# Peptides against a protein of PDB entry 5EIB: the designs that were tried, part 62

Target 1, 366 residues: chain A of PDB entry 5EIB
Amino acid sequence: VDLEPGTMDSVRSGPFGQIFRPDNFVFGQSGAGNNWAKGHYTEGAELVDSVLDVVRKESESCDCLQGFQLTHSLGGGTGSGMGTLLISKIREEYPDRIMNTFSVMPSPKVSDTVVEPYNATLSVHQLVENTDETYCIDNEALYDICFRTLKLTTPTYGDLNHLVSATMSGVTTCLRFPGQLNADLRKLAVNMVPFPRLHFFMPGFAPLTSRGSQQYRALTVPELTQQMFDSKNMMAACDPRHGRYLTVAAIFRGRMSMKEVDEQMLNVQNKNSSYFVEWIPNNVKTAVCDIPPRGLKMSATFIGNSTAIQELFKRISEQFTAMFRRKAFLHWYTGEGMDEMEFTEAESNMNDLVSEYQQYQDATAD
Target 2, 366 residues: chain A of PDB entry 5EIB as posed
Amino acid sequence: VDLEPGTMDSVRSGPFGQIFRPDNFVFGQSGAGNNWAKGHYTEGAELVDSVLDVVRKESESCDCLQGFQLTHSLGGGTGSGMGTLLISKIREEYPDRIMNTFSVMPSPKVSDTVVEPYNATLSVHQLVENTDETYSIDNEALYDICFRTLKLTTPTYGDLNHLVSATMSGVTTCLRFPGQLNADLRKLAVNMVPFPRLHFFMPGFAPLTSRGSQQYRALTVPELTQQMFDSKNMMAACDPRHGRYLTVAAIFRGRMSMKEVDEQMLNVQNKNSSYFVEWIPNNVKTAVCDIPPRGLKMSATFIGNSTAIQELFKRISEQFTAMFRRKAFLHWYTGEGMDEMEFTEAESNMNDLVSEYQQYQDATAD

## One batch from the design tools (peptide; aimed at target 1 E129 P196 E345)

Design b2_p22_2_s3 (made by RFdiffusion4, then SolubleMPNN; from b2_p22_2, 13 letters changed)
Fold by OpenDDE base, seed 2:
Structure b2_p22_2_s3 (fold): chain B 366 residues (1-366), chain A 22 residues (1-22)
Amino acid sequence: as target 1 above (366 residues)
Amino acid sequence: MKVKARRAIEEEALARASKLKF
């Protein structure tokens, strides 16, 4: 789905364009112009019914519909505005299905689009209410990984999207291969989401490798485990050491000793026990899939529900507040039929989410 | 990669027991 036709042509001409049905390409002509309100109330609203017709048709063809996975950006107008409209409309029609998102968070290090803090804040408000699981894929963290870890002097969207694709492949391993932990979206939600609003995940991947670099060095289970818990390997720009893990899932891929995985996962939990909440028993889950990623002997993917994710929301809130206090660019949104109150409500709900994460960070076992 | 080749890898993977630990 896109509000621009050129994106669909890029997907069709791409190395995987033939995996999608031609009738499942739904697109507009005008685009959203990086405006959430155009995505949500105007251009996106004109296209939404055509998308829902495709969603219904594909849902009816499922033997067992678990839910939906949306991949979108929160900085742009289409991914943010139309993406959240689609989430709302799908939630209305399928209230008992899991809504899962891969939400790309904006960063000033990656994009000069001045209105991204508005689009992100308005999107986070919708994600808090209408998603069950959200993977926070932060362009800030992806840029920092490319620059610091991968030693890329000028990270590209191709480099960022390589990390995104590796992470998405990792977190979906249990859904694609049988006999895994979190083999369905609902089981993932039950294991990862202790409180309905606290459904924002920090993903991580090991080994971190650039698209062109073959790792000549075989990683070990200890090295994978250590990298997976390193703050530098997190795809969300927060330090887990500044918060507490509510829940964790670790997904190992490749031929390895289950005993060695369990020993290393126990060792990393014990070493980092101060960074876990004490009042959620058995809050670390581990899966091992014998099938490695393409081009790797082994990998590990991390999913963390951490109160440190508030650092990401605080960054967006600070940027939002700096613009909104000046009413900068607000007329682009109000001119599409938005009320100024929707901005205040979205800011409030994101600040409430930050406060909720802080409350559970400071909570002790009774 | 053709959709059929991905499905064959997924189907061959479906025959492999993966170990869960809770």
Scores: peptide ipSAE 0.000, ipTM 0.382, DockQ to the pose 0.024
OpenDDE base, seeds 1, 3, 4, 5: peptide ipSAE 0.000, 0.013, 0.000, 0.000; ipTM 0.424, 0.433, 0.417, 0.251; seeds 1, 3, 4 fail the geometry check

Design b2_p22_2_s4 (made by RFdiffusion4, then SolubleMPNN; from b2_p22_2, 12 letters changed)
Fold by OpenDDE base, seed 5:
Structure b2_p22_2_s4 (fold): chain B 366 residues (1-366), chain A 22 residues (1-22)
Amino acid sequence: as target 1 above (366 residues)
Amino acid sequence: MKVKARRAIEEEALARASTLKF
């Protein structure tokens, strides 16, 4: 789905364009112009019914519909505005199904789009209410991984999108291969989301290795385990040491000893016990899939529900507040039928979310 | 102009990323 036809042409001409049904390409002509309101109330609203017709058709073809997975950006107009409109409309029609998102957070290191904080804040407001599970994929963190860990001098969107694709492949491993932990979206939600609003995940992937160091790196279970818990490998720009893990899932892939995985996972929890809440017993879950990623002997994917995710929301909120106090660019949104109150409500709800994460961070076992 | 430059950066980036062996 896109509000621009040229995006669909790029997908169709791509190496994987043929995996999608031609009839499942729904697109507009005008684009959202990086405006959430165009995506949500105007251009996106004109297209949403055509998308819902495709969603219904594909849902009816499912033997067992678990839910929906949306991949979108929160900095743009289409991914943010139309993406959140789609989430709302799908939630209205399928209230008993899981809504999962891969939400790409904006960064000023990656994009010069001045209105990204508005689009992100308005999107987060919708995601808090209408999603069950949200993977926070932060362009800030992706850029920093590319630059610091991968030693890329000039990170590019494809370098970032490679990390996104690896993460998506990792977190969906249990859904794609039978007999794993979190084998369905609902089990994932039950294991990962202790409180309904606290459903924003910090993903991570291992191994991350610079091209110059690949030949010297032994892929071992201890190294994967150590790397996936390293703050530098988090794909959300927050330090897990500044918060506490509510829940964690670790998904190992490749031929390895389950015993060794369990030993290393216990060791990393014990070493980092201060960064876990003590009042959620057995809050770390581990899965091992014998099938490695293509081109790797083994990998590990991390999913963290951490109160440190509030750092990401605080960053967006600070940028939002700085613009909104000046009413900068606001007329582009109000001109599409938005009220200034919707901005204030979105800001408030995101600040409430930050406060909830802080409350559970400070909570002790009685 | 900016959107076309972004797409060219994205395509060149996709080409580089497709060669990132983890």
Scores: peptide ipSAE 0.012, ipTM 0.392, DockQ to the pose 0.016
OpenDDE base, seeds 1, 2, 3, 4: peptide ipSAE 0.005, 0.009, 0.007, 0.006; ipTM 0.393, 0.432, 0.440, 0.441; seeds 1, 2, 4 fail the geometry check

Design b2_p22_3 (made by RFdiffusion4)
Pose (drawn by RFdiffusion4):
Structure b2_p22_3 (pose): chain A 366 residues (1-366), chain P 22 residues (1-22)
Amino acid sequence: as target 2 above (366 residues)
Amino acid sequence: SKPAHSFPEREARAKEVESLIA
């Protein structure tokens, strides 16, 4: 789905572009120009019922639908504006299904548009209310990993998307292969989301590799375990050691000692016990899958529900406030008939989300 | 703002977790 028609061509000319159902391409003529109001209200509303028709059709041909997963950026107009409209319409129509999103957060290091904080805040407001699980993919973190760790002086979207694709493959492994833990979206959600609004996850993986060089050696289980908890391996630009884990899901892929995995997972939990909330006993679940990802014999994927994710929302909120106080470009949004109070409502809801993460960060079992 | 979407198992866990918090 895109309001921009040129997106259809690039996807089709891609390697697996012909495998998609031709009828499932739903596109507009213009597109939103980084205007969330255009995406949601204006233009997305024009296009949205066509998308829902396709969604309804895919759903009726499902033996037992688990739910939906949406990939989109929060910084633009279509993936952000229309994407959250689609989520709200799907929530109305399929209220008992899990909604899961892979949402990319904007960063000034990657994109040169100062309205992106507007678009992201209006979107975060919708996701807080309407999604069950959201993987926070931070362009800030992706750029820093490419620039500082992978030593790519000029990271491209291809460089960033290599990190995203490795992460998406890792976090959906338990859904795609036989296993005991978090095998479906609802079971994953019950294990990861103690409070409904706090459903933004920090993904990480090890080893971090630059695409096209080179290899190995394959990591030891200790090396995997330590790297997957490392702040430098996170896809969100937050220091996990600045907050506390409410829940964690770890996924080890490849051939390895299940006993050694157990020992190392127990090791990181009790050496660093102060970083795991004490009022959620046994809050770290571990899954092993025998099939490694491409190019690797061993890998680990980390999924964290950490109070440190408030750093991501504080950064967006500060940029949003800096722009919104000067009322810059606000008429671009209200020109599409959007209420200015929706900006204030979204800002308040995001700041409320930050306070809630801090409340549980300081909470004690006493 | 509207409340976050939720379901019974999650609400039950939230109550249990709050009971362990001081």

Design b2_p22_3_s1 (made by RFdiffusion4, then SolubleMPNN; from b2_p22_3, 8 letters changed)
Fold by OpenDDE base, seed 1:
Structure b2_p22_3_s1 (fold): chain B 366 residues (1-366), chain A 22 residues (1-22)
Amino acid sequence: as target 1 above (366 residues)
Amino acid sequence: SRPARTFPEIEAKAKEILSRIA
């Protein structure tokens, strides 16, 4: 789904364009112009019913509908505005189903779109209320991984999207292969989301290796385990050492010893014990899938629910506040029928979320 | 308010702890 036809043409012409039903391509003509309000109240609102018709049709074809997965950007107008509209509408129609998102967070290092803080803040407001699970994919973190870890001098969107795809494949492993921990979206939510509003995850993927070092790197369980807990390997631009993990899931892929995985996972938890809340017992879950990802002997995917994710929201909030106090570009949103009060409500809700994370970070069992 | 779907006992305990810190 997109408000721009060119995006759909790119998907159709791509190597996997044939896997999608032609009738499932729903697109607008005008785009959102990087304006959340166009995506949510005007252009997106005109298209949403057509998308919902497709969603209903596909949902009816499912033997057992677990829920929905949306991939979208929070910096643009379509992914942010129309994406959150779709989430709201789907939740209204399917209140008992899980809503999962892969939400790409904006970064000034990657995009020149000035209004990204507005789009992101307005989107987060919707995601807090209407999603059950949100994987935070931060373009800043992706850029830093590409530059620092992968040694790419000029990271491209292709390079960033490769990390996104690897991460998405990793976190969905348990859903795609029977007999795994977190084998359904609801079980994942039960294991990962102790508090309803605190459902934003920091993902990570291992191995991440520069092209020059790939030939010299042994893929071992200890190395994967160490790398996936490294702050530099997080796909969200926050440092887990500045917060505390509420819950963690680790998904290993490939032929490996379950015993070795358990030993290494125990070791890394013990080494990082200060970065876990002590009042949530057994808050680390581990899964092993014997099927490796394509082109790798083994991998590990990390899912962290950490109070450190407040750093991401604080960054967005600071940028938002700097623009909103000046009423910069606000007329582009109000001109689409949006009320200025919605900006204030969105800012308030995001700040409340930050405060909630901080409260649980500071909570002790004593 | 979304019903506590996942860790109701932990949430209750956390609320108790938070009430002591406040």
Scores: peptide ipSAE 0.042, ipTM 0.607, DockQ to the pose 0.213
OpenDDE base, seeds 2, 3, 4, 5: peptide ipSAE 0.011, 0.027, 0.018, 0.034; ipTM 0.313, 0.526, 0.364, 0.510

Design b2_p22_3_s2 (made by RFdiffusion4, then SolubleMPNN; from b2_p22_3, 7 letters changed)
Fold by OpenDDE base, seed 5:
Structure b2_p22_3_s2 (fold): chain B 366 residues (1-366), chain A 22 residues (1-22)
Amino acid sequence: as target 1 above (366 residues)
Amino acid sequence: SKPARTFPEIEAKAKEILSRIA
């Protein structure tokens, strides 16, 4: 789905464009112009019914509908505005189904779009209320991984999207292979989301290796375990050492000893015990899938529900506040039918979310 | 092994803890 026809043509002409049904390509003509309000109230609102028709058709064709997964960017107008409109409409029609998102957070290092903080804040406000699980994929973190870890001098959107796809593949492993931990979206939510509003996940992936170093690197379970918990391997620009994990899931892939995995996972928890809340028992879950990802002997994917995620929201909030106090570009949103009050409500809700994370971070059993 | 606390129990405990900090 897109408000621009050219994106659909690019997907259709891509290496895997033929795997999608032609009728499942829904697109507009005008785009959102990086404006959340155009995506949510005007251009996106005109297209949403056509998308919902496709969603209904595909839902009816499912033998067992678990829920929905949306992949979107929060910096643009389509992914942010129309994406959150679609989430709201799907939630209304399917209130008993899980709403899962892969939400790409904007970064000034990646995009020059000035209004990204507005689009992101308005989106987060919707995601807090209307999603059950949100993977925070931060373009800031992706850029830093590409530059520092992968040694890419000029990271491209293609490089960032490769990390996104690897992360998505990793976190969905349990959904795609039977008999695994978190084999359905609801079980994942039950294991990962102890409090309804605190459903924003910090994903991570290992190994992250530069092309020049791949030939020299032996992959071991201890190395994967260590890298998976390393802040440099997080796909959200947050330092987990600045917060506490509420819940964690670790998904290992490849032929390895489950005993060794359990030992290393216990070791990393014990070494990092100060970074976990002590009042949530058994808050680390581990899965092992014998099937490695293509091109790797083994991998590990991390899903963390950490109070450190507040750093991401604080960054967006600071940028938002700096623009909103000046009413910069606000007329482009209000001209599409938004009320200025919606900005204030979104800011307030995001600040409340930050405060909630901080409260649980500071909460001790003693 | 103590049964794993359910989320309602965890939430109740969290509320108790938060009430002491506030």
Scores: peptide ipSAE 0.110, ipTM 0.651, DockQ to the pose 0.076
OpenDDE base, seeds 1, 2, 3, 4: peptide ipSAE 0.076, 0.020, 0.000, 0.025; ipTM 0.620, 0.383, 0.297, 0.445; seeds 2, 4 fail the geometry check

Design b2_p22_3_s3 (made by RFdiffusion4, then SolubleMPNN; from b2_p22_3, 8 letters changed)
Fold by OpenDDE base, seed 1:
Structure b2_p22_3_s3 (fold): chain B 366 residues (1-366), chain A 22 residues (1-22)
Amino acid sequence: as target 1 above (366 residues)
Amino acid sequence: SKPARTFPEILEKAKEIESRIA
């Protein structure tokens, strides 16, 4: 789904374009122009019914519908505005199904879109209310991984998207292979989301290795375990050491000893015990899938529900506030039928979310 | 790392965009 036809043509002409049904390509003509309001109230609203028809058709073809997965960007107009409209409409029609998102967070380091703080804030407001699980994929973190860890001098969107794809493959492993921990979206939500609004996850992937170092690096369970808990490997631009984990899931892939995995996971928890809340028992879950990812002997994927994620929202909020106090670009949104009140409500809800994370960060077992 | 754009840089780009749309 896109409001721009050119993106759909790129997907169709791509190496995997044939795996999608032609009738499942829904696209607009005008695009959103990086405006959330165009995506949510005008251009996107005109297209949403056509998308919902496809969603219904595909849902009816499922033997057992668990829920929905959306991948979108919060910085643009289509992914942010129309994406959140779709989430709202799907939630209304399927209130008992899980809504999962992979939400790409904007960064001034990566994108030149000036209104990204507005689009992101308006989107987060919708995600807080209408999603059950949101993987926060921060373009800033991805850029920093590419530059610092992967030693890419000039990271491209292709390089960033490779990390996104690896992470998405990792976190969905348990959904795709039967007999695993968190084998369905609902079980994942039960294990990962102790409080309904606190459903924003910090993903991570291991191994992350530069091309020059790949030949010298052994892929071992201890190394994977160490890397997945390293703050530098988080795909959200926050430091877990500045907060506390509410819940964690680790998904290992490849042929390895379950005993060794359990030992290493216990060791890393003990080493990082100060970064976990003490009042949630058994808050670390581990899964092992014998099927490695393509091109690797083994991998590990990390899912963290951490109060440190508030750093990401604070960054967006600061940028939003700086623009909104000056009413910069506001006329582009109000011209599409938005009220200025919706900006204030979105800002307030995001600040409330930050406050909730802080409250649980400071909470003790007493 | 690529430095984050400063607010003044964002505002200048904003004015440039506004001048093109107006």
Scores: peptide ipSAE 0.101, ipTM 0.649, DockQ to the pose 0.012
OpenDDE base, seeds 2, 3, 4, 5: peptide ipSAE 0.022, 0.016, 0.000, 0.028; ipTM 0.391, 0.388, 0.335, 0.578; seed 3 fails the geometry check

Design b2_p22_3_s4 (made by RFdiffusion4, then SolubleMPNN; from b2_p22_3, 14 letters changed)
Fold by OpenDDE base, seed 5:
Parts: sequence; C-alpha cells; structure tokens
Structure b2_p22_3_s4 (fold): chain B 366 residues (1-366), chain A 22 residues (1-22)
Amino acid sequence: as target 1 above (366 residues)
Amino acid sequence: SAAPRTFPEILEKQKEILSRID
C-alpha cells in the first residue's frame, strides 16, 4: 500500500514483484507529501476502504488468522498517517486479532524531513493504543551500525534496508517455522508484553553483515550470544544499560547445541543481571531453529522489551516540543482537517509512556 | 527561485534555511 503510484511500480518491477498478487496492490495518486494529516484524514482516508477490502479478502482466505503485520515509516506521511489509520480501522474490525508492526523511526542523520517529529509523535500516539507488538527500528541506530560497525563511509538506504530485512527475518523466524518458542503472535505477546502499553521492542541481530561483504564470519554460539546483548547491535537507538529488561527473547538459527545455547544464555543473564527486572520471573526466552538464514551458518536475533526504549521517545518528544512551541508547519496539518489539540494529546500520551517505563525501571521487588 | 507552492517545496526551502542557521 502506498499513496504514491511510483513506489508500487518499483515493487512490481523489482525481483520479488511477482510474489504479491496484482489485486493486492492498492495505491493513491497524490501522495501524502510527508504530512501525517494527509495520510490520516484526507488522501489516506480516501484509499483506506480499498485497502480494507483487500485485507478482508485475504483474512477470509486464512485457515487460522493470527493477526496482522504492518511495516511502515513513522517519518513519512504515508507510512505514518495512512499506516496508523489502517491500524485503527483493522483494530476496529478485528479487535480479537494481534496487531504487530515494524515501525521505522526517523533520524535527522538519515533524513532532512523537518516534520518527522510531528509524524513520529502522532504515529506513536496511535501505536500505543492500537498495536499489541511494535518493533522499533530506529534509522539512527541503523545509521550508526552502518557507519561504526560496518564501516560504511556513506550509508545508503539500501544498507539500512538490508539491516531492516535481516531484523524482520530474524524476529519472524518463530512464526514461520513450526515447533519454536513464540510460534504464534499471541504467544509472543504473552511472553513479551507484561503491561499492555509497554509493547515497544528493541530488536537486535548478530552477526551484523553488509550485503557487499560475502565474508560471513561464522560466529560461535558464545560470540553470537555476546553480540546479541551488545548495545551496538540494537536496531533501536537506546542503550540497554540505561534501563532494565522487562522481557527478552533470543532466537538462534542454524545447527548448534541446545545445551551450549542454554549455558551461554544463562551466563549472559548472570553477567547482566543488574539490567533485568527482578520481579518478572523467567523473563528471558530462548528459541533455536535448525534452519540457518541464507548465506549464514548461524545467527541470533534479539527482541528486548526494555525501559531504555524511553530514550527513543524522549528524543522524538524533544524535537516535537521544539517545533510545536513555535507552531511551525501546523497550518499544513490543520488545513487537512486535523485539530491542534491532537498534537497536544499525542505529546501527552508519549510523555505518559515515558513515565510508565521509568516507573517500572525504578520498581523494586517488595 | 520560484516561491514554494507545495508543502514539500516549502519543506525543502525550510531545510535550506535551517541548514544555514545551524
């Protein structure tokens, strides 16, 4: 789904364009122009019914519908505005189904779009209420991984999208292969989300490899385990050491010893025990899939529900507040039928979320 | 330079202005 036809033409012409049904390509003509309100109230609102018709048709074709997965950017008007509109409409029609998102967070290092803080804040407000699970993929973190870890002098969107794809493939492993931990979206939510609003995950991946480096370093289980918990491998721009893990899932792929995995996972938990909450027993879950990712002997994917994720929301909030105090660009949103009060509500809800994470960070076992 | 007429054009022009202030 896109409000720009050119994006759909690019997908159709791409190497995987034939995987998708032609009738499942829904697109607008005008685009959102990086405006959340255009995506949510005008251009997106005109298109949403056509998308829902496709969603309904595909849902009826499912033997057992678990839920929905959305991939979107929070910086742009289509992904943010129309994406969150679609989430709300799907939630209204399917209230008992899991809503899962891969939400790409904007970064000033990657995009010069001035209104990204508005689009992101307005989106987060919707995601807090209407999603069950949100993987936070921060363009800041992706840029830093590309630049610092992969030593790419000029990271491209292709490089960032490679990391996104690796992360998405990793976190969905248990959903795609039977007999694994978190084999369904509901089970994942039960294991990962202790409180309904605290459903924003910090993903991580090991080994970190660029598309151009065919030298996939075969890592050992100890090396994978260590790298998976390294802050440098996190796809969200927050430091886990500044918070506490509420819950963790570790997903290993490849032929490895379960005993070795369990030993290394126990060792890393013991070494990092200060970074876990003590009042959630058995809050680290491990899965092993014998099927390695393509081109790798083994990999590990990390899913962390950490109170450190508040750093991401604080960054967005600070940028939002700086613009909103000056009423910069607001007329472009209000002109699309949005109320100025929705900005204040979105800011408030995001600040409340930050406060909730802080409360649970400071909570001690009685 | 033609006056920006669309939101994207205004946004680009504002980026250019902001890049001069920082």
Scores: peptide ipSAE 0.022, ipTM 0.471, DockQ to the pose 0.012
OpenDDE base, seeds 1, 2, 3, 4: peptide ipSAE 0.019, 0.019, 0.017, 0.017; ipTM 0.413, 0.473, 0.429, 0.429; seed 2 fails the geometry check

Design b2_p22_4 (made by RFdiffusion4)
Pose (drawn by RFdiffusion4):
Structure b2_p22_4 (pose): chain A 366 residues (1-366), chain P 22 residues (1-22)
Amino acid sequence: as target 2 above (366 residues)
Amino acid sequence: SFQERAEANMAERAEKPLPVSR
């Protein structure tokens, strides 16, 4: 789905572009120009019922629908504006299904548009209310990993998307292969989301590799375990050691000692016990899958529900406030009939989200 | 307590999604 028609061509000309159902391409004529109001209200509303028709059709041909997963950026107009409209319409129509999103957060290091904090805040407001799980993919973190760790002096979207694709493959492994833990979206959500609004996850994986060089050695289980908890391996630009884990899901892929995995996971939990909330006993679940990802014999995927994610929302909130106080470009949004109070409502909701993460960060069992 | 609240929420979520109202 895109308001921009040129997106259809690039996807089709891609390697697996012909595999998609031709009828499932739903596109507009113009597109939103980084205007969330256009995406939602204006233009996305024009296009949205066509998308829902296709969604309804895919759903009626499902033996037992688990739910939906949406990939989109929060910084633009379509993936952000229209994407959150689609989520709200799907929530109305399929209220008992899990909504899961892979949402990319904007960063000034990657994109040169100062309205992106507006678009992201209005979107975060919708996701807080309407999604069950959201993987926070931070362009800030992706750029820093490419620039500082992978030593790519000029990272491209291709360089960033290599990190995203490795992450998305890792976090959906328990859904795609037989297993006991977090095998479906609802079971994953019950294990990861103690409070409904706190459903923004910090993904990480090991090893971090630059695409096209080079290999190995394969990591040991200890090396995998330590790297997948490392702040430098996170896809969100937050230091996990600045907050506390409410829940964690770890996924080891490849051939390895299950016993050694158990020992290392127990090891990181009790050496660093102060970083795991004490009032959620046994809050770290571990899954092993025998099939490694491409190019690797061993890998690990980390999914964290950490109070440290408030750093991500504080950063967006600060940029949002800096722009919104000067009322810069606000008429672009209200020109599409959007209420200015929606900006204030979204800002307050995001700051409330930050306070809630801090409340549970300081909470004690006593 | 926070533990009891979290367990209650997890039990409710096992049956349905828990969307947040405004």

Design b2_p22_4_s1 (made by RFdiffusion4, then SolubleMPNN; from b2_p22_4, 13 letters changed)
Fold by OpenDDE base, seed 4:
Structure b2_p22_4_s1 (fold): chain B 366 residues (1-366), chain A 22 residues (1-22)
Amino acid sequence: as target 1 above (366 residues)
Amino acid sequence: SLKEEAEKNREEMSKRPLFVKK
């Protein structure tokens, strides 16, 4: 789905374009112009029914519909505005299904789109209420990984998308291979989401290695485990050491000893015990899948529900507040039928979410 | 307690239908 035809034509003409049904390509003509309100109230609202017709048809063809998975950008008007409209409409029709998202957070390091903080804040407000599970894929973190870790002097969207694809492949491993931990979306929510509003995940991937160093690196379970818990391997720009883990899932891929994985996971928990809440028993879950990702012998994927994710929301909130206090570009949103109160409500709800994360961070066992 | 609340929320989530039987 897109409000622009060019993206859909690129997917259709791409190496995997034939895996999608032609009738499942729904697109607009005008785009959202990086405006959440165009995506949510005008251009996106005109297209949403055509998308819902496809969603209904595909849902009816499923024998066992668990839920929905959306991949979208929170910086652009289509992914942010229309994406959150679509989530709301799907939730109205399928209130008992799991809503899972891969939400790409904007960064000034990656895009010069000045209104991205508005689009992101308005989107986060919708995601807090209308999703059950959200993977925070932060363009700030992706850029920093490409530049600092991968040693790419000029990171491209292709380089960022490679990290996104590796992460998405990692976190969906248990859904795609039978007999694993979190084998369904509900089981993932049960293990990862102890409080309904606190469903924003820090994904991480190991190994992250520069092209020049790949040939010299031994992939071991201890090294994968150490990297997976390193802040430099997180796809969200926050330091886990500045917060506490509510829950963790670790997904190892490749031929390895389950015993060695369990020993290393226990060692990491013990070394980092101050960074876990003590009042959630058995809050770390581990899976091992014998099938490695393409091109690697072994990998580890991390899913963290950490109170440190508030650093990401604070960054967006600070950028939002600096623009909103000046009433910068508000006329672009209000001109699409949006009320200025919705900005204040979205800012408030995101600040409440930050306060909730801080409360659980500071909470002691009773 | 926060522990009991987290356990309750996990139990409630576990009761959600995994799939709609046709």
Scores: peptide ipSAE 0.433, ipTM 0.881, DockQ to the pose 0.341
OpenDDE base, seeds 1, 2, 3, 5: peptide ipSAE 0.362, 0.418, 0.317, 0.427; ipTM 0.852, 0.874, 0.824, 0.880

